# Peptides against a protein of PDB entry 3VZA: the designs that were tried, part 121

Target 1, 98 residues: chain A of PDB entry 3VZA
Amino acid sequence: RVERLCKSKELFEERLGLEIRRIHNEQLQFIFRHIDHKDPDKPYMFTLSINEQGDYEVTSCTPPLDCISEFQLKVRETNNFSAFIANIRKAFTALSFK
Target 2, 62 residues: chain B of PDB entry 3VZA
Amino acid sequence: AAYVTQLYYKISRIDWDYEVEPARIKGIHYGPDIAQPINMDSSHHSRCFISDYLWSLVPTAW

## One batch from the design tools (peptide; made by RFdiffusion4, then SolubleMPNN)

Design b2_p23_6_s4 (from b2_p23_6, 8 letters changed)
Fold by OpenDDE base, seed 3:
Structure b2_p23_6_s4 (fold): chain B 98 residues (1-98), chain C 62 residues (1-62), chain A 23 residues (1-23)
Amino acid sequence: as target 1 above (98 residues)
Amino acid sequence: as target 2 above (62 residues)
Amino acid sequence: MEDVTDPEEIAKGLQVLEKLLAK
């Protein structure tokens, strides 16, 4: 099972181009790659925590996204975490063309 | 790793088939209304194309 | 059907990941 779980993580990381890491101060770091087709390894990332109110809070976003605050609001309203992450990737993708 | 995998599933709704050759990207995407099989030859596509395609399966409607 | 998550799940995941990385 351990081997399967490790393989699963590796497959997700490579195929989705998304790495998920735990970082300091009880935060999750989401690192997208495979965004820029000309530079597939270029990272696009944001960090996420749960604040004292129990709400999702984006603590950083690199490069910055104008829509990130709106997405934070939307995920708090809907708890649609999947759409939240997917929309962020979509936004990063759009940004890569600028 | 169990949680990480669970989180990936929560995000993507994809279950991989782990019993295929490394060059085969095989799995199932569980959409809200229909499950769609994934079956790709990774040697025929760039990493970016593969990722873009898989993410295209994930709905962005809130 | 909408795929939703509870923030508490993420919080729990953070704790688990933190423990794993602390080893």
Scores: peptide ipSAE 0.058, ipTM 0.899, DockQ to the pose 0.069
Fold by OpenDDE base, seed 1:
Structure b2_p23_6_s4 (fold): chain B 98 residues (1-98), chain C 62 residues (1-62), chain A 23 residues (1-23)
Amino acid sequence: as target 1 above (98 residues)
Amino acid sequence: as target 2 above (62 residues)
Amino acid sequence: MEDVTDPEEIAKGLQVLEKLLAK
């Protein structure tokens, strides 16, 4: 079963082009690839933590997104984490065309 | 990797079929109302196309 | 309807990951 869990992670990483990593100070790093069709390995990333109030907090975003603060507000209101991540990817995709 | 796989499911709502050949992308996407099968030959598509397609299955409505 | 994700669940998950990676 451990083998299956490892395989599952690898499949998600490759097929979604999304890597999820634990980083210092109880944060998660989300790294999107396969965004720019001309440069599939170019990373688009953000980091996320739970602040002292228990709320989602984006601690970094590279490249920066104008909409990230609004998305942070939306996910706090709705707790729709799936839509949160999907909208960020959509925003990165739009940015890649500029 | 149990937590991270759970997180991937929370995000994508996809459950993979782990019994198929590596080049076959098979699984099920569980939408809010319906479940849709996924069945792709990865050798026929770019990595970016595959990712874009799979993400297109994920609702963006808050 | 889609399930919601509790921020506390994410926090707990991080703790679990930290414990596992410390091994």
Scores: peptide ipSAE 0.053, ipTM 0.900, DockQ to the pose 0.070
Fold by OpenDDE base, seed 5:
Order: C-alpha cells, then structure tokens, then sequence
Structure b2_p23_6_s4 (fold): chain B 98 residues (1-98), chain C 62 residues (1-62), chain A 23 residues (1-23)
C-alpha cells in the first residue's frame, strides 16, 4: 500500500504539475509547474495555513495575484477547496500571458 | 503519503489506474454529475498540455 | 450538494506530514 501511495503521489505531481510541500510554521506550500509552456519548470507558488480562528489563510503568493484575497474569502465561505486550487491555477495561467 | 494523495483527490477528483504502462495516462475523473474516463498517450502531448487538460476537468465554480 | 473540504482535514494532513517529514 505504501508503494502504491508513493506512486500515486508521483503521478499527481507530474500529471497535474502540482507539488505539495510542508514548510515551516505549519504551512502547506503549493507549487504549480507546467504553467508557462515556454518554461514548463517555472514555479508558481502559494502557501497556506490554518490560522488560530480555524480559517484558511494564504500566507504568501509568488508571483502575487490580485485575486488571491478574494479567493481566500470564497474558500472560507464555501469550503470548496478544489475550486480554490483550480482558480489559483487559472489565475497563474492568465498571469503567464502578460 | 496517504494524506497528500487524499489531498490530491480532494483537489482533482481523479483516481489513477496504477497498473498501466508509464506512457499511458489512464484514470477516472469524478465530476459532480458523471464520471469521465481519462485515457491519454503521454507521448502525443507536452507536459503542459497534459496538465492543462487535466485541470480543465476540475470545476472552478464556487 | 457541492463537495466541501473541512479545514480540520487540512490541519490533520499538516500534522501528519510534519510527523512524516520531520528532520
């Protein structure tokens, strides 16, 4: 089972171009690649934590997204984490065309 | 890796077929209404196209 | 009804990841 889970993780990382990492201070780092077709390995990143109130909190976003604060509000309202991540990726994709 | 794979499923709603050859991207996307099969030959597409396609399956409606 | 993710689930995931990736 452990081997299957490890393989699953690798498949998700490569196919979605999304790496999920634990970082300091109880945060998750989400690293998107395969965004810029001219530079597939260029990372687009944000970090997420659960604050003392129990709410999702974006602690960083690189490159910055004007919409990230709105998305944080939306995910707090809906708890639709899937849409949250997908919308961030869509925003990064749009940013890559500037 | 149970929790991270669980998180990937929560995000993507994709279950992979782990028993196929590496060049075959095969799985099932579980949308809110219907399940859609995924079956791609990775050698026919760029990494970026594959990722874009898979993410296109994920609803962005809140 | 839409699928939702409980923040507590994410927190639990973080805790487990910290244990697994410690040092």
Amino acid sequence: as target 1 above (98 residues)
Amino acid sequence: as target 2 above (62 residues)
Amino acid sequence: MEDVTDPEEIAKGLQVLEKLLAK
Scores: peptide ipSAE 0.057, ipTM 0.899, DockQ to the pose 0.068
Fold by OpenDDE base, seed 4:
Structure b2_p23_6_s4 (fold): chain B 98 residues (1-98), chain C 62 residues (1-62), chain A 23 residues (1-23)
Amino acid sequence: as target 1 above (98 residues)
Amino acid sequence: as target 2 above (62 residues)
Amino acid sequence: MEDVTDPEEIAKGLQVLEKLLAK
Protein backbone atom coordinates (compact mmCIF):
# COMPACT_ATOMS: atom_id res chain seq x y z
CA ARG B 1 0.00 0.00 0.00
CA VAL B 2 2.76 2.42 0.88
CA GLU B 3 4.49 1.67 -2.39
CA ARG B 4 1.29 2.29 -4.31
CA LEU B 5 0.70 5.58 -2.55
CA CYS B 6 4.21 6.76 -3.26
CA LYS B 7 3.95 5.82 -6.90
CA SER B 8 0.54 7.43 -7.15
CA LYS B 9 1.90 10.68 -5.80
CA GLU B 10 4.75 10.64 -8.28
CA LEU B 11 2.37 9.98 -11.14
CA PHE B 12 0.17 12.88 -10.14
CA GLU B 13 3.12 15.22 -9.82
CA GLU B 14 4.53 14.37 -13.21
CA ARG B 15 1.34 13.98 -15.20
CA LEU B 16 -0.60 16.91 -13.78
CA GLY B 17 2.48 19.02 -13.36
CA LEU B 18 1.29 19.83 -9.86
CA GLU B 19 3.28 19.54 -6.67
CA ILE B 20 1.56 19.99 -3.33
CA ARG B 21 3.64 20.89 -0.31
CA ARG B 22 2.96 21.66 3.30
CA ILE B 23 4.59 24.88 4.38
CA HIS B 24 4.78 26.88 7.58
CA ASN B 25 1.73 28.10 9.47
CA GLU B 26 -0.61 25.36 8.28
CA GLN B 27 -0.50 26.27 4.62
CA LEU B 28 -0.48 24.27 1.43
CA GLN B 29 1.68 25.33 -1.46
CA PHE B 30 0.51 24.38 -4.92
CA ILE B 31 3.23 24.47 -7.56
CA PHE B 32 2.18 24.16 -11.17
CA ARG B 33 4.65 23.30 -13.87
CA HIS B 34 4.14 22.31 -17.50
CA ILE B 35 2.23 25.56 -17.96
CA ASP B 36 4.51 27.34 -20.40
CA HIS B 37 5.28 25.03 -23.30
CA LYS B 38 8.40 27.05 -24.02
CA ASP B 39 9.56 26.68 -20.42
CA PRO B 40 7.95 23.57 -18.96
CA ASP B 41 9.83 23.75 -15.67
CA LYS B 42 8.80 27.32 -14.89
CA PRO B 43 6.77 27.24 -11.67
CA TYR B 44 3.43 28.93 -11.17
CA MET B 45 2.39 28.73 -7.57
CA PHE B 46 0.01 29.83 -4.86
CA THR B 47 -0.39 29.13 -1.17
CA LEU B 48 -3.61 28.33 0.61
CA SER B 49 -4.75 28.22 4.21
CA ILE B 50 -7.89 28.13 6.27
CA ASN B 51 -8.20 31.41 8.09
CA GLU B 52 -9.49 32.00 11.60
CA GLN B 53 -13.03 32.18 10.28
CA GLY B 54 -12.66 28.77 8.68
CA ASP B 55 -12.63 30.07 5.13
CA TYR B 56 -10.28 29.30 2.27
CA GLU B 57 -7.68 32.02 1.96
CA VAL B 58 -5.05 32.44 -0.72
CA THR B 59 -2.02 33.77 1.09
CA SER B 60 0.25 34.19 -1.94
CA CYS B 61 0.18 33.83 -5.70
CA THR B 62 3.24 33.95 -7.94
CA PRO B 63 2.88 35.25 -10.52
CA PRO B 64 -0.08 37.30 -9.32
CA LEU B 65 -3.51 36.66 -10.81
CA ASP B 66 -6.13 39.36 -11.14
CA CYS B 67 -8.85 36.75 -10.80
CA ILE B 68 -7.59 35.10 -7.63
CA SER B 69 -9.81 37.18 -5.35
CA GLU B 70 -12.87 36.22 -7.34
CA PHE B 71 -11.87 32.57 -7.26
CA GLN B 72 -11.45 32.74 -3.52
CA LEU B 73 -14.97 34.08 -3.26
CA LYS B 74 -16.31 31.39 -5.55
CA VAL B 75 -14.71 28.52 -3.69
CA ARG B 76 -16.08 29.87 -0.43
CA GLU B 77 -19.54 29.98 -1.97
CA THR B 78 -19.48 26.62 -3.71
CA ASN B 79 -16.82 24.61 -1.88
CA ASN B 80 -15.91 23.29 -5.31
CA PHE B 81 -12.24 22.82 -4.59
CA SER B 82 -11.63 20.98 -7.84
CA ALA B 83 -12.96 23.84 -9.93
CA PHE B 84 -10.98 26.24 -7.78
CA ILE B 85 -7.65 24.58 -8.55
CA ALA B 86 -8.53 23.98 -12.19
CA ASN B 87 -9.52 27.60 -12.72
CA ILE B 88 -6.28 28.79 -11.18
CA ARG B 89 -4.33 26.57 -13.55
CA LYS B 90 -6.39 27.90 -16.43
CA ALA B 91 -5.60 31.44 -15.36
CA PHE B 92 -1.89 30.67 -15.10
CA THR B 93 -2.03 29.14 -18.54
CA ALA B 94 -3.60 32.27 -19.96
CA LEU B 95 -0.98 34.38 -18.24
CA SER B 96 1.85 32.32 -19.72
CA PHE B 97 0.94 33.53 -23.19
CA LYS B 98 1.92 37.04 -22.02
CA ALA C 1 1.30 10.09 1.21
CA ALA C 2 -2.21 8.90 1.86
CA TYR C 3 -3.79 12.29 2.32
CA VAL C 4 -1.90 13.98 -0.49
CA THR C 5 -3.11 11.35 -2.92
CA GLN C 6 -6.62 11.86 -1.60
CA LEU C 7 -6.19 15.55 -2.22
CA TYR C 8 -5.03 14.88 -5.77
CA TYR C 9 -8.16 12.83 -6.27
CA LYS C 10 -10.38 15.55 -4.86
CA ILE C 11 -8.78 17.95 -7.31
CA SER C 12 -8.51 15.88 -10.46
CA ARG C 13 -10.97 13.03 -9.90
CA ILE C 14 -8.40 10.79 -11.57
CA ASP C 15 -7.49 7.30 -10.44
CA TRP C 16 -4.28 5.96 -11.98
CA ASP C 17 -3.51 2.46 -13.05
CA TYR C 18 -0.10 2.27 -11.43
CA GLU C 19 0.76 -1.22 -12.65
CA VAL C 20 1.17 -0.44 -16.34
CA GLU C 21 4.47 0.30 -18.05
CA PRO C 22 5.91 3.77 -17.45
CA ALA C 23 5.24 4.95 -20.98
CA ARG C 24 1.53 4.29 -20.63
CA ILE C 25 -0.68 6.88 -18.95
CA LYS C 26 -3.68 4.87 -17.94
CA GLY C 27 -6.45 5.62 -15.51
CA ILE C 28 -10.02 6.72 -15.02
CA HIS C 29 -11.44 10.20 -14.73
CA TYR C 30 -14.59 10.34 -12.66
CA GLY C 31 -16.67 13.20 -13.96
CA PRO C 32 -19.85 14.40 -12.33
CA ASP C 33 -22.03 12.33 -14.63
CA ILE C 34 -19.85 9.60 -16.10
CA ALA C 35 -16.45 7.98 -15.74
CA GLN C 36 -14.09 8.20 -18.69
CA PRO C 37 -11.00 6.10 -19.36
CA ILE C 38 -7.57 7.61 -19.79
CA ASN C 39 -5.14 5.76 -22.03
CA MET C 40 -2.20 7.59 -23.57
CA ASP C 41 1.27 6.80 -24.82
CA SER C 42 3.43 9.34 -23.04
CA SER C 43 6.26 8.91 -25.53
CA HIS C 44 4.08 10.50 -28.20
CA HIS C 45 3.44 13.73 -26.31
CA SER C 46 5.23 16.51 -24.50
CA ARG C 47 4.91 16.89 -20.76
CA CYS C 48 2.97 20.09 -21.28
CA PHE C 49 0.52 18.51 -23.67
CA ILE C 50 -0.12 15.63 -21.30
CA SER C 51 -0.77 17.97 -18.40
CA ASP C 52 -2.99 20.23 -20.49
CA TYR C 53 -4.98 17.28 -21.69
CA LEU C 54 -5.50 15.83 -18.25
CA TRP C 55 -6.51 19.18 -16.80
CA SER C 56 -8.96 19.61 -19.66
CA LEU C 57 -10.87 16.72 -18.15
CA VAL C 58 -11.45 18.68 -14.95
CA PRO C 59 -14.58 20.85 -15.03
CA THR C 60 -14.12 24.53 -14.32
CA ALA C 61 -17.77 25.30 -13.71
CA TRP C 62 -18.38 26.36 -10.16
CA MET A 1 -23.33 14.91 -9.54
CA GLU A 2 -20.67 17.31 -8.36
CA ASP A 3 -18.82 16.65 -5.13
CA VAL A 4 -17.97 19.54 -2.85
CA THR A 5 -15.09 19.75 -0.41
CA ASP A 6 -15.56 20.80 3.18
CA PRO A 7 -13.00 23.41 4.21
CA GLU A 8 -12.58 21.54 7.46
CA GLU A 9 -11.34 18.54 5.52
CA ILE A 10 -8.64 20.69 4.01
CA ALA A 11 -7.72 22.01 7.42
CA LYS A 12 -7.51 18.51 8.78
CA GLY A 13 -5.42 17.50 5.82
CA LEU A 14 -2.99 20.30 6.50
CA GLN A 15 -2.48 18.99 9.99
CA VAL A 16 -1.97 15.48 8.72
CA LEU A 17 0.56 16.61 6.15
CA GLU A 18 2.37 18.59 8.80
CA LYS A 19 2.74 15.52 10.94
CA LEU A 20 3.95 13.45 8.03
CA LEU A 21 6.63 15.94 7.12
CA ALA A 22 7.71 16.48 10.69
CA LYS A 23 9.51 13.15 10.90
Scores: peptide ipSAE 0.060, ipTM 0.899, DockQ to the pose 0.069

Design b2_p23_7_s1 (from b2_p23_7, 9 letters changed)
Fold by OpenDDE base, seed 5:
Structure b2_p23_7_s1 (fold): chain B 98 residues (1-98), chain C 62 residues (1-62), chain A 23 residues (1-23)
Amino acid sequence: as target 1 above (98 residues)
Amino acid sequence: as target 2 above (62 residues)
Amino acid sequence: SEKKQEVLNLLRKIIEEEPVVEL
């Protein structure tokens, strides 16, 4: 099981080009790669916390996205975390001008 | 990494086939309707194409 | 909702269990 879990994480990281990290101050960092076809390893990332109200809070976004605040609102309204992540990747893709 | 892998599934709804060779990207995407198989030869595609394709399976409707 | 809480709990578990990585 342990070996399977390690393999699973590696497969998701490589195939989705998405890394998920725990960072300081009880935050998670989501790092997208494979966005820019000319620079596949270029990272596009955001950090996420759960605030005192129990709501998702984007604490940073690099590069910045004009739509990130709207997405934060939408995920709070819908609780569709999958769509939240997918829309962020879509926005990063558009920003990369590939 | 158990919780992280669970999160990947909740995000992507993809379940990989772990019994195939590394070059074979095989699994099942569980969409809201009919489950769709994934079966790609990674040597035929760029990493970016593969990621783009897999993410295209994930609905963006809120 | 239960779905909301499920994802939230999962995220909290990651925050609790995963090793902290420096930026």
Scores: peptide ipSAE 0.748, ipTM 0.960, DockQ to the pose 0.923
Fold by OpenDDE base, seed 4:
Structure b2_p23_7_s1 (fold): chain B 98 residues (1-98), chain C 62 residues (1-62), chain A 23 residues (1-23)
Amino acid sequence: as target 1 above (98 residues)
Amino acid sequence: as target 2 above (62 residues)
Amino acid sequence: SEKKQEVLNLLRKIIEEEPVVEL
């Protein structure tokens, strides 16, 4: 099972082009790749924490997204974390076409 | 790794088939609707296309 | 919400147990 878990993470990272890291100050970093077809390795990332109220809080976003604050509100309202991540990727994708 | 893997599932709702050859991307997507199979040859697609396709399976409706 | 708590707990576990990666 241990080997499968490691393999599973690697498969998700490569196939989804999404890396999930724990970073300093009790934050998670979500790194999207495979966004820009001209530069597949270019990272698009945001960091996330859970604040004292227990709410999702985006602590950074690179490159910046105008919609990120609204998405933070939406995920707090709906608790649809999957849609939250998917919409962020969608927004990064749209940004890559500029 | 276990919790991260679980998070990937919560995000994507994809369960991979780990018994196939490395070039075969095979699994099941468990969306709000009926579960759908994933089965593609990675050698026939770019990494970006593969990722875009898989993410297209994930609903964006809040 | 059970769904909310499930994801939150999962995120907390990752934050607690995963090795810290330097930026």
Scores: peptide ipSAE 0.750, ipTM 0.960, DockQ to the pose 0.929
Fold by OpenDDE base, seed 1:
Structure b2_p23_7_s1 (fold): chain B 98 residues (1-98), chain C 62 residues (1-62), chain A 23 residues (1-23)
Amino acid sequence: as target 1 above (98 residues)
Amino acid sequence: as target 2 above (62 residues)
Amino acid sequence: SEKKQEVLNLLRKIIEEEPVVEL
């Protein structure tokens, strides 16, 4: 079901406005779009790795979020990865109104 | 892309209906409460509205 | 927890198997 898997990824990318990429140095890049209603294709992104201790580590955030360090702490404490991603999107959304 | 799609499910808890026409956004959201159906006509909404709506289904409580 | 390890393993699999995208 390779075709279905590819279709599934594309549906999630478009409908959630979230793209997930593997980049260099064992990192993942999460790219949010559809944040700014005036510019739906404007990307809001962060990169993530798993450090040597096995903890989530945000390695970059563009544009910067004041709350990203707190969210990294929270996800390490709660291991609620879904809330982690959703809260980041909410923060980017709030930032887009400034 | 199997692992990526699994990650999308872990994040969103949405399972799409892949048999409907492309303009129909149909699926099920499996939240902490009862499962809720998703059934939207994409031609009636902006991409941003659709994304905002779908993300509104995802709990942000840690 | 089992949930923690499940997501971590999933992320590791993506990091290991997905093609690298050049930035």
Scores: peptide ipSAE 0.750, ipTM 0.960, DockQ to the pose 0.913
Fold by OpenDDE base, seed 2:
Structure b2_p23_7_s1 (fold): chain B 98 residues (1-98), chain C 62 residues (1-62), chain A 23 residues (1-23)
Amino acid sequence: as target 1 above (98 residues)
Amino acid sequence: as target 2 above (62 residues)
Amino acid sequence: SEKKQEVLNLLRKIIEEEPVVEL
């Protein structure tokens, strides 16, 4: 099971180009790669916490996204975490095409 | 990594086939309508293309 | 909702059990 779980994580990381980390102060970091076709290893990331009200809170976003606050609102309203992550990646992708 | 892998599934709705050769990206995407198979040769595509394709399977409607 | 709580619980478990990575 341990071997399978490790393999699963690695497959998701590579194939989705998404790494999920636990960082200090009870936060998670989501790191997208494979966004810029000219620089596949260039990271696009945001950090997430759960505030006192139990709501998703984006604590940082690099590079910054104008839409991140709206997405935070949307995920709080819909609780569609999948769409939340997917839309952030979509926004990062759009940003890479300046 | 158990909870992280569960989160990946919650995000992507993809279940990988772990018994295929490393160069084969095989699995199932469980979308809202019909489950769709994933079966591609990674050697024929860039990492960015593969990721873009897989993410294209994930609905963005809120 | 049940959906919300399910994901929240999962995230909390990750925050609790995954090793902390330095920035």
Scores: peptide ipSAE 0.750, ipTM 0.960, DockQ to the pose 0.905

Design b2_p23_7_s2 (from b2_p23_7, 9 letters changed)
Fold by OpenDDE base, seed 5:
Structure b2_p23_7_s2 (fold): chain B 98 residues (1-98), chain C 62 residues (1-62), chain A 23 residues (1-23)
Amino acid sequence: as target 1 above (98 residues)
Amino acid sequence: as target 2 above (62 residues)
Amino acid sequence: SSAKEEVKELLRKIIKESPVVEL
């Protein structure tokens, strides 16, 4: 099963173009690639923590997204984490068109 | 990697078929209605197209 | 509800058990 899990992670990373990793200060970094069709390896990323109140908190976003604060509010209200991630990717995609 | 793979499923609702050849992107997307199959030949598409397509399966409604 | 907290708990577990990667 361990081998299956490793393969699963690799498949998700490649096919979704999304890497998830732990960074300092109890945060997770979400790294999107395959956003810019002219530069598929260009990363679009944000970092996330769960604060002392138990709420999702975006701690950074690179490049910046005007909508990220609203998305943070929405995910706190709905707890729809899937839509949260998908909307961020959608926003990064729109941003990549300059 | 168990928790990370679980997270990927919670995000995408995709379950991969791990028994097919690497060039075949095969799985099932479990949307809110009817589960839909995924079956793509990766050699026919760019990495960006594949990712865009898969993400298009994920609802953005809050 | 516990169902709404499922992803949060999953994230907490990842944070707890995953090695820190340098930026």
Scores: peptide ipSAE 0.715, ipTM 0.955, DockQ to the pose 0.952
Fold by OpenDDE base, seed 4:
Structure b2_p23_7_s2 (fold): chain B 98 residues (1-98), chain C 62 residues (1-62), chain A 23 residues (1-23)
Amino acid sequence: as target 1 above (98 residues)
Amino acid sequence: as target 2 above (62 residues)
Amino acid sequence: SSAKEEVKELLRKIIKESPVVEL
């Protein structure tokens, strides 16, 4: 099972171009790659925490997205985390001009 | 790794087939309507295309 | 836990148990 889990993580990272890391101050970093077809390794990332109120909070976004505050509101309202991540990737894609 | 892989599933709703050759991207996407098979040869596509394709399976409706 | 809280709890577990990675 351990071997399977390691392989699973690697497959998701490569195939989705999404890496998930724990960073300081109880935050997770979501790193998208494979966004810009001209520069596949260029990272697009945001950091996320669950604040003291128990709400999703985006603590950084690089490059910045104008829509990120709205997405934070939407995920708090809907709790649709999948759509949250997918919409962020969509926004990064649009920003890359591909 | 267990929790992270669970999170990947919650995000993508993809379950991989782990028994195929490395170049074969095979699995199942469990969408809101029907499950869709994934079966592609990675050697025929760019990494960006593969990722874009897989993400296209994930609904963006809130 | 409720379905609405499932992912949130999963995130909490990752934050708690995963090693910190340098930026």
Scores: peptide ipSAE 0.714, ipTM 0.955, DockQ to the pose 0.889
Fold by OpenDDE base, seed 3:
Structure b2_p23_7_s2 (fold): chain B 98 residues (1-98), chain C 62 residues (1-62), chain A 23 residues (1-23)
Amino acid sequence: as target 1 above (98 residues)
Amino acid sequence: as target 2 above (62 residues)
Amino acid sequence: SSAKEEVKELLRKIIKESPVVEL
């Protein structure tokens, strides 16, 4: 089972081009790759925490997204975390076209 | 990895077929309507195309 | 844990049990 779980994580990382890792101060970093077709390994990332109120809080976004604050509001309202992540990737994709 | 893989499922709603050869991207996407099969030969696509395609399965409506 | 808190709980579990990685 341990090997299957490791394989599962690796498959998701490669196929979705999304890495999830724990960083300091009780935060998670979400790293998107495979966005820029000319530079597939170029990372697009944001960090996330659950604040003291129990709300999703984006603590950083690199490169910055104009829409990230609105998405944070939307995910707090809807609790649709899937749409939250998908919309961020969509925004990074749009940004990659300059 | 257990919680991370669960999170990947909550995000993508994809369940992989782990029994196929590595070059075969096979699984099921469990969308809100009808479950759709995923069945791709990775050797025929770029990494970016594969990722874009899989993410296209994920609804962006809030 | 309700369905609306399920993902948040998953995130908390990952934070609690995963090793910290350097930025």
Scores: peptide ipSAE 0.716, ipTM 0.956, DockQ to the pose 0.868
Fold by OpenDDE base, seed 1:
Structure b2_p23_7_s2 (fold): chain B 98 residues (1-98), chain C 62 residues (1-62), chain A 23 residues (1-23)
Amino acid sequence: as target 1 above (98 residues)
Amino acid sequence: as target 2 above (62 residues)
Amino acid sequence: SSAKEEVKELLRKIIKESPVVEL
């Protein structure tokens, strides 16, 4: 089972181009790759915490997204975390074409 | 890694087939409607195409 | 609703149990 879990994580990281890791101060970093077809290894990332009120809070976004504050509001309203992550990736993708 | 893999499933709703060769991307996507199979040869596609395709399976409606 | 709150709990568990990666 341990081997399966490790393999599963690796498959998700490579196939979705999404890495998830814990950083300092009780935050998670989400790193998207495979966004820019001209530079597949270029990272697009944001950091996330759950604040004292229990709400999702984006603590950084690189490169910055104009829509990130709206997405934070939407995920707080809907609690649809899947759509939250997918919309962020879509926004990063759109940004890569500029 | 257990919680991280669970999170990946909560995000993507994809369950991989772990018994196939690495070049075969095989699994099942569990959307709000009927479950759909995933079955592609990674050697026929770029990494970006594969990721874009898989993410296209994930609904963006809030 | 229960499934939605499950994600937050999952995130908390990851934050609690995962090793910190240096930037």
Scores: peptide ipSAE 0.716, ipTM 0.955, DockQ to the pose 0.902

Design b2_p23_7_s3 (from b2_p23_7, 13 letters changed)
Fold by OpenDDE base, seed 2:
Structure b2_p23_7_s3 (fold): chain B 98 residues (1-98), chain C 62 residues (1-62), chain A 23 residues (1-23)
Amino acid sequence: as target 1 above (98 residues)
Amino acid sequence: as target 2 above (62 residues)
Amino acid sequence: SAAQQEVLDLLRQIIKNSPVVEL
């Protein structure tokens, strides 16, 4: 089972181009790759914490996204974490064309 | 990796087939209505295309 | 919902139990 779980994680990381890792101060970093077709390894990332109210809080976004604050609001309202992540990737994708 | 893989499933709703050859990207996407099969030959596509395609399966409606 | 809480719980577990990666 452990081997399968490790393989699963690796498959998700490569196929979705999304790495999830814990960083300091009780935060998670979400790193998107495979965004820029000219530079597939270029990272697009944000960090996330859960505040004292239990709400999702974006603590950083690189490169910055104008819509990230709105997405934070939306995920707090809807609790649709999947849409939250997908919309961020969509926004990063759009940004890569600028 | 248990929690992370569960999170990946909650995000993508994809379940991989782990018994196929490494070059085969095979699985099932569980949407809200009908489950859709995933079956790609990775040698036929760029990494970016594959990722874009898989993410296209994930609804963005809040 | 229960499903929504499950995601939050997963995130908390990852934050609590996963090894810290240096930036």
Scores: peptide ipSAE 0.734, ipTM 0.959, DockQ to the pose 0.896
Fold by OpenDDE base, seed 4:
Structure b2_p23_7_s3 (fold): chain B 98 residues (1-98), chain C 62 residues (1-62), chain A 23 residues (1-23)
Amino acid sequence: as target 1 above (98 residues)
Amino acid sequence: as target 2 above (62 residues)
Amino acid sequence: SAAQQEVLDLLRQIIKNSPVVEL
């Protein structure tokens, strides 16, 4: 089972181009790759924490997204974490074309 | 890796087929409507195309 | 909902138990 879990994680990382890792100060970093077709390894990332109220809090976004604060509000309202991540990727994708 | 793997599923709603050859990207996406089979030959596509396609399966409606 | 809470719990578990990666 451990081998299967490791394989599963690797498949998700490669196929979705999304890495999830824990960083300092009780935060998670979400790193998107495969965004820029001209530079597939270029990372697009944001960091996330959970505040004292249990709300999702975006602590950084690189490169910055104008919509990230709105998405934080939306995920707090809807608790649709899947849509939250997908919309961020869509926004990064749009940014890569500019 | 168990929790991270579960999180990937909660995000993508994709269940991979782990028994196929490495070059075959096979699985099922479980959306709110109809389940979508995934079956791609990775040698026919760029990494970016594959990722874009898979993410296109994930609803963005809040 | 219970499903929504499950995601939050997963995130908390990852934050709690995963190895810290240096930036």
Scores: peptide ipSAE 0.733, ipTM 0.959, DockQ to the pose 0.888
Fold by OpenDDE base, seed 1:
Structure b2_p23_7_s3 (fold): chain B 98 residues (1-98), chain C 62 residues (1-62), chain A 23 residues (1-23)
Amino acid sequence: as target 1 above (98 residues)
Amino acid sequence: as target 2 above (62 residues)
Amino acid sequence: SAAQQEVLDLLRQIIKNSPVVEL
C-alpha cells in the first residue's frame, strides 16, 4: 500500500503538473508546471494557509494574478476547493500567453 | 503520501489504473455526470497537452 | 457540507504531518 501511495503521488504530480508541498509557518505550496508549452518546466506557484477561523488564505502568488483575491473570496463562499485550484491553473495558463 | 493523494483525488476526481505500463495513462474521471474513462498513450502527446487535457475534465464553476 | 469539511481536514493533516521542504 505504501508503494501504491507513493506511485499515486508521483503519477498525479507528473500528469497534472501539480506539486503540493509543506513549507514553513504551516503553509502549503502549490506548484504548477506544464503551463507554458514553450517551457514546460517553468513553475507557477501559490502558497496557502488556513487561518484561525478555518478560512483559506493565499499568502503568495508567483507570478502574481489579478484574480487571486477574488478566487480566495469565492472559495471561502463556496468551499469548492477543486474549482479554486482549477481556476488558478486556468488563470496561470491565460497569463502564459501574455 | 496518503493525505496528499486523497487531496489530489478531491481536486481532480481522477482515479488511476496502476496495473498498466508507465507510458499508458489510464484511469477514470468521476465528475458530477457519468464517470468517464481516461486512456492515453503518453508517447503520442506532450506533457503540457496531457496536463491541459486532464485539467479540462475538472469543472471550474464555483 | 461533510465533503467540504473533508477537504479542510485533509489540508490540515498535510500541514501538520508532512515534512517541511525548504524553499
Scores: peptide ipSAE 0.733, ipTM 0.959, DockQ to the pose 0.878
Fold by OpenDDE base, seed 5:
Structure b2_p23_7_s3 (fold): chain B 98 residues (1-98), chain C 62 residues (1-62), chain A 23 residues (1-23)
Amino acid sequence: as target 1 above (98 residues)
Amino acid sequence: as target 2 above (62 residues)
Amino acid sequence: SAAQQEVLDLLRQIIKNSPVVEL
C-alpha cells in the first residue's frame, strides 16, 4: 500500500500540476505548475497556516492575487476547501494572461 | 503520503486507476450528482491541457 | 460538518507529520 500511496501522490502532482509540501513555521506550501502554457514549469504558489481559532490563513501568495483575501474569507465562511484551491488556480490562470 | 493523497482526493474528487499503463490517464471524478469517467491518452495532450481539463472538473462554487 | 472537519484534520496532520522542506 505504501507503494500505491507514493504512486498516487506522484500522479496527482503531475496530472493536477499541484505540489503540496510542509515548510517552516507550521505552514503548507501549495505550488501550482502547468499554468502558463508557454512555461509549464513556472510556479504559482501560496502558503497556508491554521491560526489558533482554527481558521485558514494565507500567509503568502506569489505572484500576488488581488482576490486572495476574498478567497480566504470565503473559505472561512463556507469551509469549502476544494473550491478554495480551485478558485486560486483559476485566478493564477487568469493572471498568467498578462 | 497517506494524508496528502487523501487531501488530493478531497480537493479534486478524482480516484485514479492505478492498473493502466502510464500513458493512460484513467480514473473517476466523483461530482456532486454523478460520477464521470476520465480516460485520456497523455501522448495526445500537453501537460498544461491535461491539468486544465482535470481542474475544469472541480466546481468553483462556494 | 464532519466532512469539513475532516479536511481541517488532514491539513493539521500534514503540518504535524510531514518532513519540512527548506526554502
Scores: peptide ipSAE 0.732, ipTM 0.959, DockQ to the pose 0.882

